Peptides against a protein of PDB entry 1IK9. Designs and how they scored, part 106

Target 1, 211 residues: chain A of PDB entry 1IK9
Amino acid sequence: MERKISRIHLVSEPSITHFLQVSWEKTLESGFVITLTDGHSAWTGTVSESEISQEADDMAMEKGKYVGELRKALLSGAGPADVYTFNFSKESCYFFFEKNLKDVSFRLGSFNLEKVENPAEVIRELICYCLDTIAENQAKNEHLQKENERLLRDWNDVQGRFEKCVSAKEALETDLYKRFILVLNEKKTKIRSLHNKLLNAAQEREKDIKQ
Target 2, 207 residues: chain A of PDB entry 1IK9 as posed
Amino acid sequence: MERKISRIHLVSEPSITHFLQVSWEKTLESGFVITLTDGHSAWTGTVSESEISQEADDMAMEKGKYVGELRKALLSADVYTFNFSKESAYFFFEKNLKDVSFRLGSFNLEKVENPAEVIRELIAYALDTIAENQAKNEHLQKENERLLRDWNDVQGRFEKAVSAKEALETDLYKRFILVLNEKKTKIRSLHNKLLNAAQEREKDIKQ
Target 3, 195 residues: chain B of PDB entry 1IK9 as posed
Amino acid sequence: MERKISRIHLVSEPSITHFLQVSWEKTLESGFVITLTDGHSAWTGTVSESEISQEADDMAMEKGKYVGELRKALLSVYTFNFSKESAYFFFEKNLKDVSFRLGSFNLEKVENPAEVIRELIAYALDTIAENQAKNEHLQKENERLLRDWNDVQGRFEKAVSAKEALETDLYKRFILVLNEKKTKIRSLHNKLLNA

## One batch from the design tools (peptide; made by RFdiffusion4, then SolubleMPNN)

Design b2_p16_4_s3 (from b2_p16_4, 11 letters changed)
Fold by OpenDDE base, seed 2:
Structure b2_p16_4_s3 (fold): chain B 211 residues (1-211), chain C 211 residues (1-211), chain A 16 residues (1-16)
Amino acid sequence: as target 1 above (211 residues)
Amino acid sequence: as target 1 above (211 residues)
Amino acid sequence: SSSEKVRKEMLEEAAK
C-alpha cells in the first residue's frame, strides 16, 4: 500500500493546519482511503474505484485526467499555488475540495468521512510513517552520497590515467622521431662516405690512364 | 535550532508508541527542550546546560561522554537494542530513562515535564516538521540522483576517451615503425648498391694491373 | 612494454 500525507488548510479553520493522508493500492485510480486530522481529531473515508469512475463521468472528464487532478489535489499537499481549496464540516463529516482556476472554481471531489473513535492511534501511526519515511530517505541519501564519492574517485582515477596516456603518446612520438633521426643520420653518413670513396677511385683510375 | 523526533516505548505503556522530540541549539550539551507525546497528550520540559553538567558530575561521568550517552538515548529512537528503557509517570510528570547493560541498569537521566495545555498544536507542529524533513530529504535525494547520473556520464565519456587514447598510442607506434622500416630499407639498399660499385671498381683495377 | 619491444625491434632492424 502506498501512502502520502499532506498538510492542508480548511476554509472553515484556516488558522489550523490539517493533515490529509491518502492511502492506496498501486494506483490512486483503484480507490483509496482518505484520513483527515487536526492533531486531536481524525476522520476517515474510503473511496472506491467505482466512485472515482462515477465522479469522473459526472464531471464529464476522462478518468485518467480526473485521477491526475485528484493526485495533484490530494497528494501534493498545499503546493504554493492556491489552486486547491479544501472544505470540511465537522458536523456533517463532509469533505470537499475545489480547483480554483483564474475565473472558475469547480468542485473536484467530495467525500463523506467518519469520525475516528481513537484519533490518537491514527495520529501515532501517521507519525510512525513519517519517521519511517525519514529514516528510509536518510539511508537512501547516505547511500547516494557514498556512491557519488565513489563515482568521483573513479572519475579522477580514469582522468588521471587519460592525462598520462595523452602525455605518454606525445612522449612516444617525440622519442621515436629522435631515434629515427639518429639512425637516418648514420645511414646518410655511410652513404656520403661510400660516394666519396667511389669518386676517389674514379679519379685515381683517370690518373693511371693519363703516362 | 536542531530537532530530532524518535519513537519510544514507555515501561508504563509498552503497547502505545510514544514520540520523544528533542530540540537544541547547535549542540545537545548547551541544553535542550524535550517533548513527549502519545498522539493525544503532550508533555514538555527544558533542560539547561547547567543541569546537564550537574547530572554528568553526579554520575561521575565526563561531560562529553555523558552527552554522548544522552544523544544515543534521546536522539536515536528505539534502536533495535533494548539498551535504553524509558519511564514516564503521567501523575508526577516525571520522565526518566535507564541504560541497560548486560548485568547493570543505571539511570542515565531524568526530567520533570509539564503537561502541554494544547497538545494538538504541538502534535501538528511535530507532523509539520516531519513533512518538511521528508520534503527536504526527497529534494536532496533527487539532487544526489541527478548528480550520480551526471558523474556516471562524465566517467563514461572520460573512459571512452582513455580507451581511444590507448588505441591511438598503439596505432601511432605501429605506424611510425612501419614508416621507419620503409625509409631504413631504402637507405640500406643504397648502401648495398654503393658497396657493390666499389667492389666492381676494385676488381676492374686488379684486372688492368694483371694485364 | 609494447613500446620497449618496438624500440628494441627498431634498434635491431636499424643495425642490420
Scores: peptide ipSAE 0.025, ipTM 0.842, DockQ to the pose 0.003; fails the geometry check
Fold by OpenDDE base, seed 5:
Structure b2_p16_4_s3 (fold): chain B 211 residues (1-211), chain C 211 residues (1-211), chain A 16 residues (1-16)
Amino acid sequence: as target 1 above (211 residues)
Amino acid sequence: as target 1 above (211 residues)
Amino acid sequence: SSSEKVRKEMLEEAAK
C-alpha cells in the first residue's frame, strides 16, 4: 500500500491546518482511501475505481487525465499557487475540491466521508507513519552520505594516480630522448673520426703515387 | 531550537503509543520543553537548567553524565531493550522515567506536566513538523543522490583516462625503444663498414711497401 | 623494473 499525507487548508477553516491522507494500492486509478484530520477529529472515506470512472465521465474527461489531476490535487497538497481549493462540511461529512484556473474554477471531485469513532488511533498511526518515514529517510541519507564520501575519496585517489601517470609519461619521453641523443652523438663522432681517417689514408696514398 | 519526537509506551497504557516531544536550545543541559501526547490529549512541561542540576545532585551523578542519560532516555525513545521505562499519571500530570539495568532500576527523572487546553493545535504543529522534516530529508536525499551519480560519472571518466594514460605510457616506451634500436643498428653498420675499409686500405699499403 | 632492464640492455647494446 502506498500512502501520502499532505497539509491542506479548508475554505471553512483557513486558519487551521488539516491533514489529508491518501492510501492506495499500486495506482490511484484502482481506488483509494482518503482520511482527513484536524488533529482532534478524523473522517475517512473509500473511493472505488467505479466512482473514479464515474467522476471522469461526469466531467467528460479522459480517465487517465482525470486521475492525473486527482494525483496532483490529493497527493501534492495545496501547492503554493492555490491551484486546488478544498472544502469540507463537518456536518454533512461532504468533502469536495476544485481546480482553479485563471478564468475558471471547476469541481474536480467530491467524496462522502464518515466520522471516525476513535480519531486518536488514526492520529497516532499517522504520527507513527511520519516518524517511520523520517527514520527511513535518515538511514537512506546516512547511507548516501557515506557513499558520497567514499566516491569522493576514490575519485581523488584515481585523479592523483592519473596526474602521476601523465607526469611519468612526459618524464619518460624526455629522459629516453636525452639518452638516445647522447648515444647517437657518440656513434656520429665515431663515424666522423673513421671517415676522416679514410680520407687521410687516401690522400697519403695519392701522394705516394705522385715520384 | 532543536526538537525530537519519539514514540514511547507508558506503563499505564502499554497498548497505546504515546509521543514524547523534547525541544531545547543548543544543549539539553540548559533546559528543555517536554510535551507528551496520545493523539487526543497533550501535556507540556518546562524543565530548567536548575532542575536538571538539582536532579543530578539528588542522584549524586555528574551533570554531564546525567544529561547524557537524559538524552538517551528522552530523545532516542524507548530503544528495543526496555532500558527506559516511562510512567505518567493523567490525574496528577506526573511524568517519571526509569533506567533499567540488569540488577537495578532507578528513577532517572521526574517532571510535572500541565494539561494543554488545546491539544489539537499541539498535535497539528507536531504533524506539521514531521511533514516538514520529511520534505527536508527528501530534498537532501535527492541532492545526495544526484551528487553520487555525478561523482560516479567523474570517477569513471578519470579511471578511463588513467587506463588510457597507462597504456599510452607502455606503448610509448615500446615504440621509442624499437625506433632507437633501428637507428643505432644503422649507425653500427656504418661504423663496421668504415672500419673494414680502413683495415683494407692499411693492408694494401703494407703490400705496396713490400713491393 | 622491466623498463630499467630494457634501458640497460639498450645502453649496453648501443655501447657496443
Scores: peptide ipSAE 0.025, ipTM 0.841, DockQ to the pose 0.003; fails the geometry check
Fold by OpenDDE base, seed 1:
Structure b2_p16_4_s3 (fold): chain B 211 residues (1-211), chain C 211 residues (1-211), chain A 16 residues (1-16)
Amino acid sequence: as target 1 above (211 residues)
Amino acid sequence: as target 1 above (211 residues)
Amino acid sequence: SSSEKVRKEMLEEAAK
């Protein structure tokens, strides 16, 4: 089961933050349980898949698009844009919400809720869920933080090894070239010495022929 | 201001989860506001730094150790060990808590609370704080996840560059050696050719002298 | 090290 709690403002009670809990199995399209509370009273209703389909049909909206709008309205909470207006009558227990566009507002959905007999239990359970969610999110946060610290250490280790490899490659290349040049120069010197000996031998032969 | 909400079980009402909110400025030692709720009623009290000091003195406990125990009792919630027992009388509004050791239980602290006139407002504010904390923790988790993904990419990049550097170093060493041997062999061949020419010239001179 | 080995081999071959 998935659950989302959002703070909402009711048109009838704009000074009192209400909380809208929506709970569902896998997808909102399959239906959901809605709970409204003001911290004193609570109201609950169940919305079936058939009711969602009927509301989509009544709106002449494609079901997937309609469910997408329901998800935005019911699960986003008070987004900074008053795009969704929530209405609830405590007398009739009728909950409805509207989407406000620039030039037109339209009813997105409506549900009959029932006043909960023991609202304190619903409120306690809601607070418990919030505290559980905080604990889970904190544990995840601590895990991600430790993993980031590990990854940073691993990055620094490989970076340091890489820099050492670059420096070692440059040093190797320089050393090999220096040694090569030394040996090459020795061989060149031997070649020059042998050429000089050949020239001297040829000059001596020319002297011996000239007696 | 710092705040912590914990679920607690009261000895008087063990079947009903209560919520203990503690709020303080910078350190718990400087005093705190305590709020207890059952989701219907709420009770609040202010504990001053002087009261904390007095309770520490009455216990004959060092203040830092006492505040450390207060922090564990009041901020940890229902740890799996019933190390702390919470008592509250709704009639007297007297809240006290005990530390349970293996062979002895002792009162750790006691506070007079006052019944809140409008508990719904306190409960709504408490739920708002929970929802704000969830949103903040979620944003932090999303940030840490993105950072984790970045660090992993950066690690993979430097690891790949390091492996390429290692391979390039080995390839460079092998290539330089092969090139060196080729040039060296050419020079050795020239030296051998020059020696043969010197030997031939010496043999011809020996023939001319015998002539 | 691999570099020391190659250095040694280069020097030995150069002496030949």
Scores: peptide ipSAE 0.026, ipTM 0.842, DockQ to the pose 0.003
Fold by OpenDDE base, seed 3:
Structure b2_p16_4_s3 (fold): chain B 211 residues (1-211), chain C 211 residues (1-211), chain A 16 residues (1-16)
Amino acid sequence: as target 1 above (211 residues)
Amino acid sequence: as target 1 above (211 residues)
Amino acid sequence: SSSEKVRKEMLEEAAK
């Protein structure tokens, strides 16, 4: 089961923050339970998948688009842009909300709610859910932080090994070339010495022919 | 200002989860505001730094140790170990809590609370704080997740470069040795050829002397 | 290592 709690402002009571809880299974499209509270009273209603489909059809809106608008209105909280207006009558328990566009406002949805007999239970459970969510999110934050610290250490270790490998490659190349030059120079010196011996032998032979 | 909300169970009402809010500036030692609620009623009291010091002295406990016990009792929630027992009289508004050890229970602290006139405001503000904390923790989680993903990519990139560097170092060494052997063999062949020319010249000179 | 062996063989062969 998924749940979202949002703060909303009612047109009738703009000075009093209300809380809108929506609970659903897997997808909001399958239906949901809506709960409204002011911290003293609570009201609950159930919306079926068939009601959601019927409202989409009545609006001549594609169901996925309609559910997308419901999600923005009911789950996102009234974002700081007053795009959604919420209305509730405590007398009739009728809840409705409108989407406000620049040139037109229209009703997006409406629900009949029922007053909860024991609002304190609903409020306590809502607070419990918030506290559980905080604890879960804190544990996740601590885990992610420890992973970040591990990954940073691992990165530094590999980076340091890489830099050492680059330096070792350059040093190896330089050392090999120096050693090769030494051996090559020895062989060149031996070649020069042998050529000089051949020249001397030829000069001596020319002397021996001239007696 | 720092705040912590915990769920507690009262000895008098063990079936009803209560919520204990503690609010303080910088350190709990400087004093704090305590708020108790059952989701319908709320009670608040203020505890001064002098009262905390006096309670520590009356218990013959070092102040830092006493504040450490207060923090465990009031901020950690009653951990699953029933180490702390909470008591509240709605009639007297007297709140007290005990530390339960294996062989002894003792009063750790006590506060006189006052019934809040408008508990709905306190409850709404408490829910608002929970929702704000959830939003902040979610934003932090998303940030840490993005950092983890970045660090993992950066690690993979450096690891891949390191492996390529190792392979390139080995390949370089092998290539340089192969090239050096080729050049060395050419020089050795030239040395052998020059030695053979010297031997032939010596043999011809020996023929010319006998002739 | 194989590298050290090759290096040693090259130095010995170069001395020859």
Scores: peptide ipSAE 0.026, ipTM 0.840, DockQ to the pose 0.003; fails the geometry check

Design b2_p16_4_s4 (from b2_p16_4, 11 letters changed)
Fold by OpenDDE base, seed 4:
Structure b2_p16_4_s4 (fold): chain B 211 residues (1-211), chain C 211 residues (1-211), chain A 16 residues (1-16)
Amino acid sequence: as target 1 above (211 residues)
Amino acid sequence: as target 1 above (211 residues)
Amino acid sequence: SSSEEVREEELEEAEK
């Protein structure tokens, strides 16, 4: 079962933060349990897949689009864009919410809730879920942090090897050129020496022909 | 102000999860506010630095060690090792906790709490803090995940550059040797040709002398 | 090692 808790403001009680819990299996489309609390009282309702389908049909909205709007309304919390207004009557236990557009507001959904006899148990379970979620998220954060530190070390190690490889390439090139220049200069000197010996031998032969 | 919420079990109500909130400034040693709730009622007390010092002295315990035990008791929640037992009287509003060792249990601390007149507000604020903490931890997780993905990309990029550098070093060395061998062989061929010309000139001169 | 040695030998043979 998946769960999301959101902070919402009710039009009837704008000064009192309410908490909207939605619990579902795999997809919100398959139905969900909605719980509303003010930290003292709690109200719960079950919304079936058939009710979701009927609300979508009544609105002449495609079911996937309707469920997408439900997800934004019920799971996102009070986003700063007051796009969704929540209404609840504690007397009738009727919960409804509206989508506010620039020029048009329309009812997006409505649910009959039941007052929970033991709201303290629902509130305790909600707090437990929050604490468990915090602990899980902290463990994930610590794991990601350790992995991040590992990746940073591994990056530094490869970077250091890369820099050594660059320097070794430049050093190799420089050393090879120096060695080759020495050898080439020796061979050039030997060629010059042999040419001079040939020139001298030719000059001596020209002298010997001239008695 | 720092805050920690823990789930605890009271000896008097072992079937009902209670929540222990501790709020402090910078260090627990400087004093703290303790809040206890069962999701319906709430109780709050303020513990001063002087009271912490007095409790440490009464126990003949070094203050830093005592605060270390307070931190384990009050901030760690009910760890599976039942090392700390929590007691609360709803009638007297007296909260005390004991450290259970193998052969000895002793009272670690005791606080007078006051019943909160509006527990719903305290509970709502506690839930808000949990939701805010979840949101912050989720944002940190998303950030660490993105950073982890970045570091992995950066590692792959450097690794690929390193492999290219290794291959380029080997290719450079091979190319330089090939070029130098060609040039050296040309010079060696020229030296051999010049030596042969010198030998031929010497042989012709020896023939001319015998003539 | 072996490729560097062969290359040093090729350099020494390039140097007689």
Scores: peptide ipSAE 0.014, ipTM 0.831, DockQ to the pose 0.003; fails the geometry check
Fold by OpenDDE base, seed 5:
Structure b2_p16_4_s4 (fold): chain B 211 residues (1-211), chain C 211 residues (1-211), chain A 16 residues (1-16)
Amino acid sequence: as target 1 above (211 residues)
Amino acid sequence: as target 1 above (211 residues)
Amino acid sequence: SSSEEVREEELEEAEK
């Protein structure tokens, strides 16, 4: 079971924050349970998959698009743009909500709710769910923080090894070239010395032939 | 202002989850506001710094140690070990709690609460605080997740560069040694050739002197 | 890299 609690303002009671809980299995399309509370009273209704299909048909809206609008309205609460307005009659227990566009408002859905006999139980369970969600999110946060600290250490360690590898590559190349130049210069000097000895030997032979 | 909400069980009503809210400024030692609710009724009391000091003195406990026990009792709720037991009389509005050790239970503190006239407002504000805390923790978790993904990419990039640097260093060393061995062998061959020419020239001179 | 080419030229000049 999935659950979302949001804050809403009722058009009739804009000064009193209400809470809208929606609970569903796997997908909102398969139906959901809607619960409304003001912290004193609670109201609940069940919306079936058949009712969702009928409302989509009545709106001439594709079912997936309609469910997408339900998700935005009921699971996000009134977003900062007042895109959705919520109405509830405590007398008739009739709940309806509208989508507000620039030039047009239209009814997105309506539900008959029933007054809960023991609202305190619903409110307690709602608070329990909030506290459980806080604890789970805190545990995830602590885990992610520890993992971030690990990844940062591992990055610094590899970065330091990489910098040492670059410096060691440049130093190796420079040292090898210096050593090889020295050895090559010794060989060149030996070649020059041997050539000079050959020239001297040839000059001495030319002197010996000339008597 | 700091705030903590915990679930507690009252000894008198063990089947009904109660919620204990504690609110304080900077340190719990400076005093706090305690709020108890069952989701229908609420009770509130203010505990002053002077009362905390007096209770610590009456217990013959060092103030910092006493505040440490208050923090464990009131901010953690009944931990899984039933280390703390909570009692409340709805008639007298007297709240007290005990620390349970293996062989001894002792009263840790007691407070006179007042029944809240509008419990729905307190409950709504409590739910709002829970929902705000959930939203803040979700935003932190999303930030930490994105940062983890960044750090993992950066680690993989540096690791790949490091592996390439290691391989390139080994390849460079091997290639340089191969090239320099070839050049040195050519110079050695030239030195051998020049030595042979010198030996031949010396042998021809010895023949010319004998002739 | 330009550094490798210059060093190949220095090696070839070290090879006369």
Scores: peptide ipSAE 0.014, ipTM 0.830, DockQ to the pose 0.003; fails the geometry check
Fold by OpenDDE base, seed 3:
Structure b2_p16_4_s4 (fold): chain B 211 residues (1-211), chain C 211 residues (1-211), chain A 16 residues (1-16)
Amino acid sequence: as target 1 above (211 residues)
Amino acid sequence: as target 1 above (211 residues)
Amino acid sequence: SSSEEVREEELEEAEK
């Protein structure tokens, strides 16, 4: 089961932060449980997949688009853009929310909620979920931090080996050229010596012919 | 200001999870505000640095050790080891907790709390803090995840460059040796040719002397 | 290593 808690402001009680919990299985489209609390009272309602489909049809909206709007309204909280307005009557237990556009406001959805008999249980469970989520996120953060530090070390190790490999390649090339120049110079010296011996032999033969 | 919320179980109400909020500036030793709630009622007390010092002295415990025990008791929640037992009287508003060792249990601390007039405000603020902490931890997780993915890419890039450098070093050595062998063989052939010319010149001179 | 020795021997045989 997935769960999202958001803070909302009701038009009727703008000074009192309310909390909107939505719980669902896999997708919001398959239906959800909605819970509203002010930290003293709580109200709950169940919305079925059929109700979501019917509301989308009544609005003449494509179901995926409607569910996308429900997700923005109910799971994001009222984003800072005041695009969604929430209304709740404690007397009728009727919850509805509107989407505000520049030229038009329209009702995006409505639910009949039921007052919870023991709101303290709902509030305690909500706080427990928040604390569990904090603990899970902290453990994930610590894991990611340790992995990040490991990857930085591993990167520095490979970088240092790479730089040594580049330097060793240049050094190898330079050393090989120096060694081969020495051997080539020895062979050149031997060639010069043999040429001089040939010239001397020719000069001696020319002297022997001149007697 | 630092804050920690933990779930605790009271000896008097073991079936009802309570929440213990502790708020402090920089160090718990400088004093703290403690808040207890059951999701319906709330109680608050302030503990001063002087009270912490006096309690450590009365216990004949070194202050840093005592503050370390307070931190484990009040900020960790009752860890799974049942080492700390919490007691609260709603009538007297007296909160006390004990450390349980194998052979001895002793009172680690006690506070007089005051019942909060508007517990819903305290509960709403507590939930708001939990939601803010979740949002901050989510943003940190997303940042660390993106950085981790970057470091993995950067590591793979350097690793691939390193492997190419190793292969290129081996290839360079092999290529240089092949090229130098060709040049050396040309010089060896020239030396052999010059030696043969010297031998022929000597044989011709020996023919001219016999002639 | 034996590969360096063989290459030194190939250089020395390239040197006779």
Scores: peptide ipSAE 0.013, ipTM 0.830, DockQ to the pose 0.003; fails the geometry check
Fold by OpenDDE base, seed 2:
Structure b2_p16_4_s4 (fold): chain B 211 residues (1-211), chain C 211 residues (1-211), chain A 16 residues (1-16)
Amino acid sequence: as target 1 above (211 residues)
Amino acid sequence: as target 1 above (211 residues)
Amino acid sequence: SSSEEVREEELEEAEK
């Protein structure tokens, strides 16, 4: 079971923050349980897959699009732009919500809720779920932080090896050229010496012909 | 103001999860506000820095050690080892907690609480704080995840540059040696040619002397 | 180490 808790404001009680819990299996499309609380009272209702399909048909909306709108309304609250308005009657236990667009406001859905006999248990369980979610998110944050620190070390190590490789390549090129010039100069000196010996031998022959 | 909410079990009501909220400024040592709730009722008390100091003195404990024990008890609940036991009387509003060690159990502290007139507001505010903490932790998780993905890309980029640098160093060495051998062989061929010319010139001189 | 020494020796033998 997946669960999301959101804060909402009811049009009937705009000064009192309410909490909307939605619980579902895998996808919101398969139906869900909705719970509303003000921190004192709680109200719960079950919405079936067939009711979701019927609401989509009644709205002449494609089911996937309708479920997408339900997800935005019920799992994120009104959102930062107050796109969704929530209404609840404590007397009738009738919950309904509207999507407010610039040119058209429409009822997105409605649910009959039932007043919970023991709201304290529902509230305790809701707080437990929040605390568990905090603990799980903290553990994930600590893991990601340690992984970031590892990746940063690994990056620094490879960067340092890369810089050493660049410097070693330049040093190798410089050293090889120095050694090469040394050996080439020795061979050039030997060639010059042999040419001088040939010139001297030719000059001696020219002297021997001139007696 | 910093805040921590923990789940606790009261010895008097072991079947009902209670929530202990502690709020403080910078350090728990400067005093704190404690709030207890069962999801229906709430009780609050203020603990001063002077009371914390007096409790440490009465326990003959160093203040920093005492505050360290308070932090473990009040900010983490009992912990996984049930090291802390919590007691509360609804009639007297007296809250006390014990540290249970293998050889010694001792009262770590006690507070007089007051029953909150509007527990629903305290509970709503507590749930709001939990939801805000979840949202903050989610944003931090998303940030750390994006940073991990960045660091992994940066590592792969440097690793690929490093491998190319290693291969380029080996290729440079091989190319320089091939060029070097080619030029050296040309010089060796020239030296051999000059030696052969010297030998031929010496043989011709020896013929001219025998003639 | 050993591969650099072998390459220096191959260069010296090629010089001889």
Scores: peptide ipSAE 0.012, ipTM 0.830, DockQ to the pose 0.003; fails the geometry check

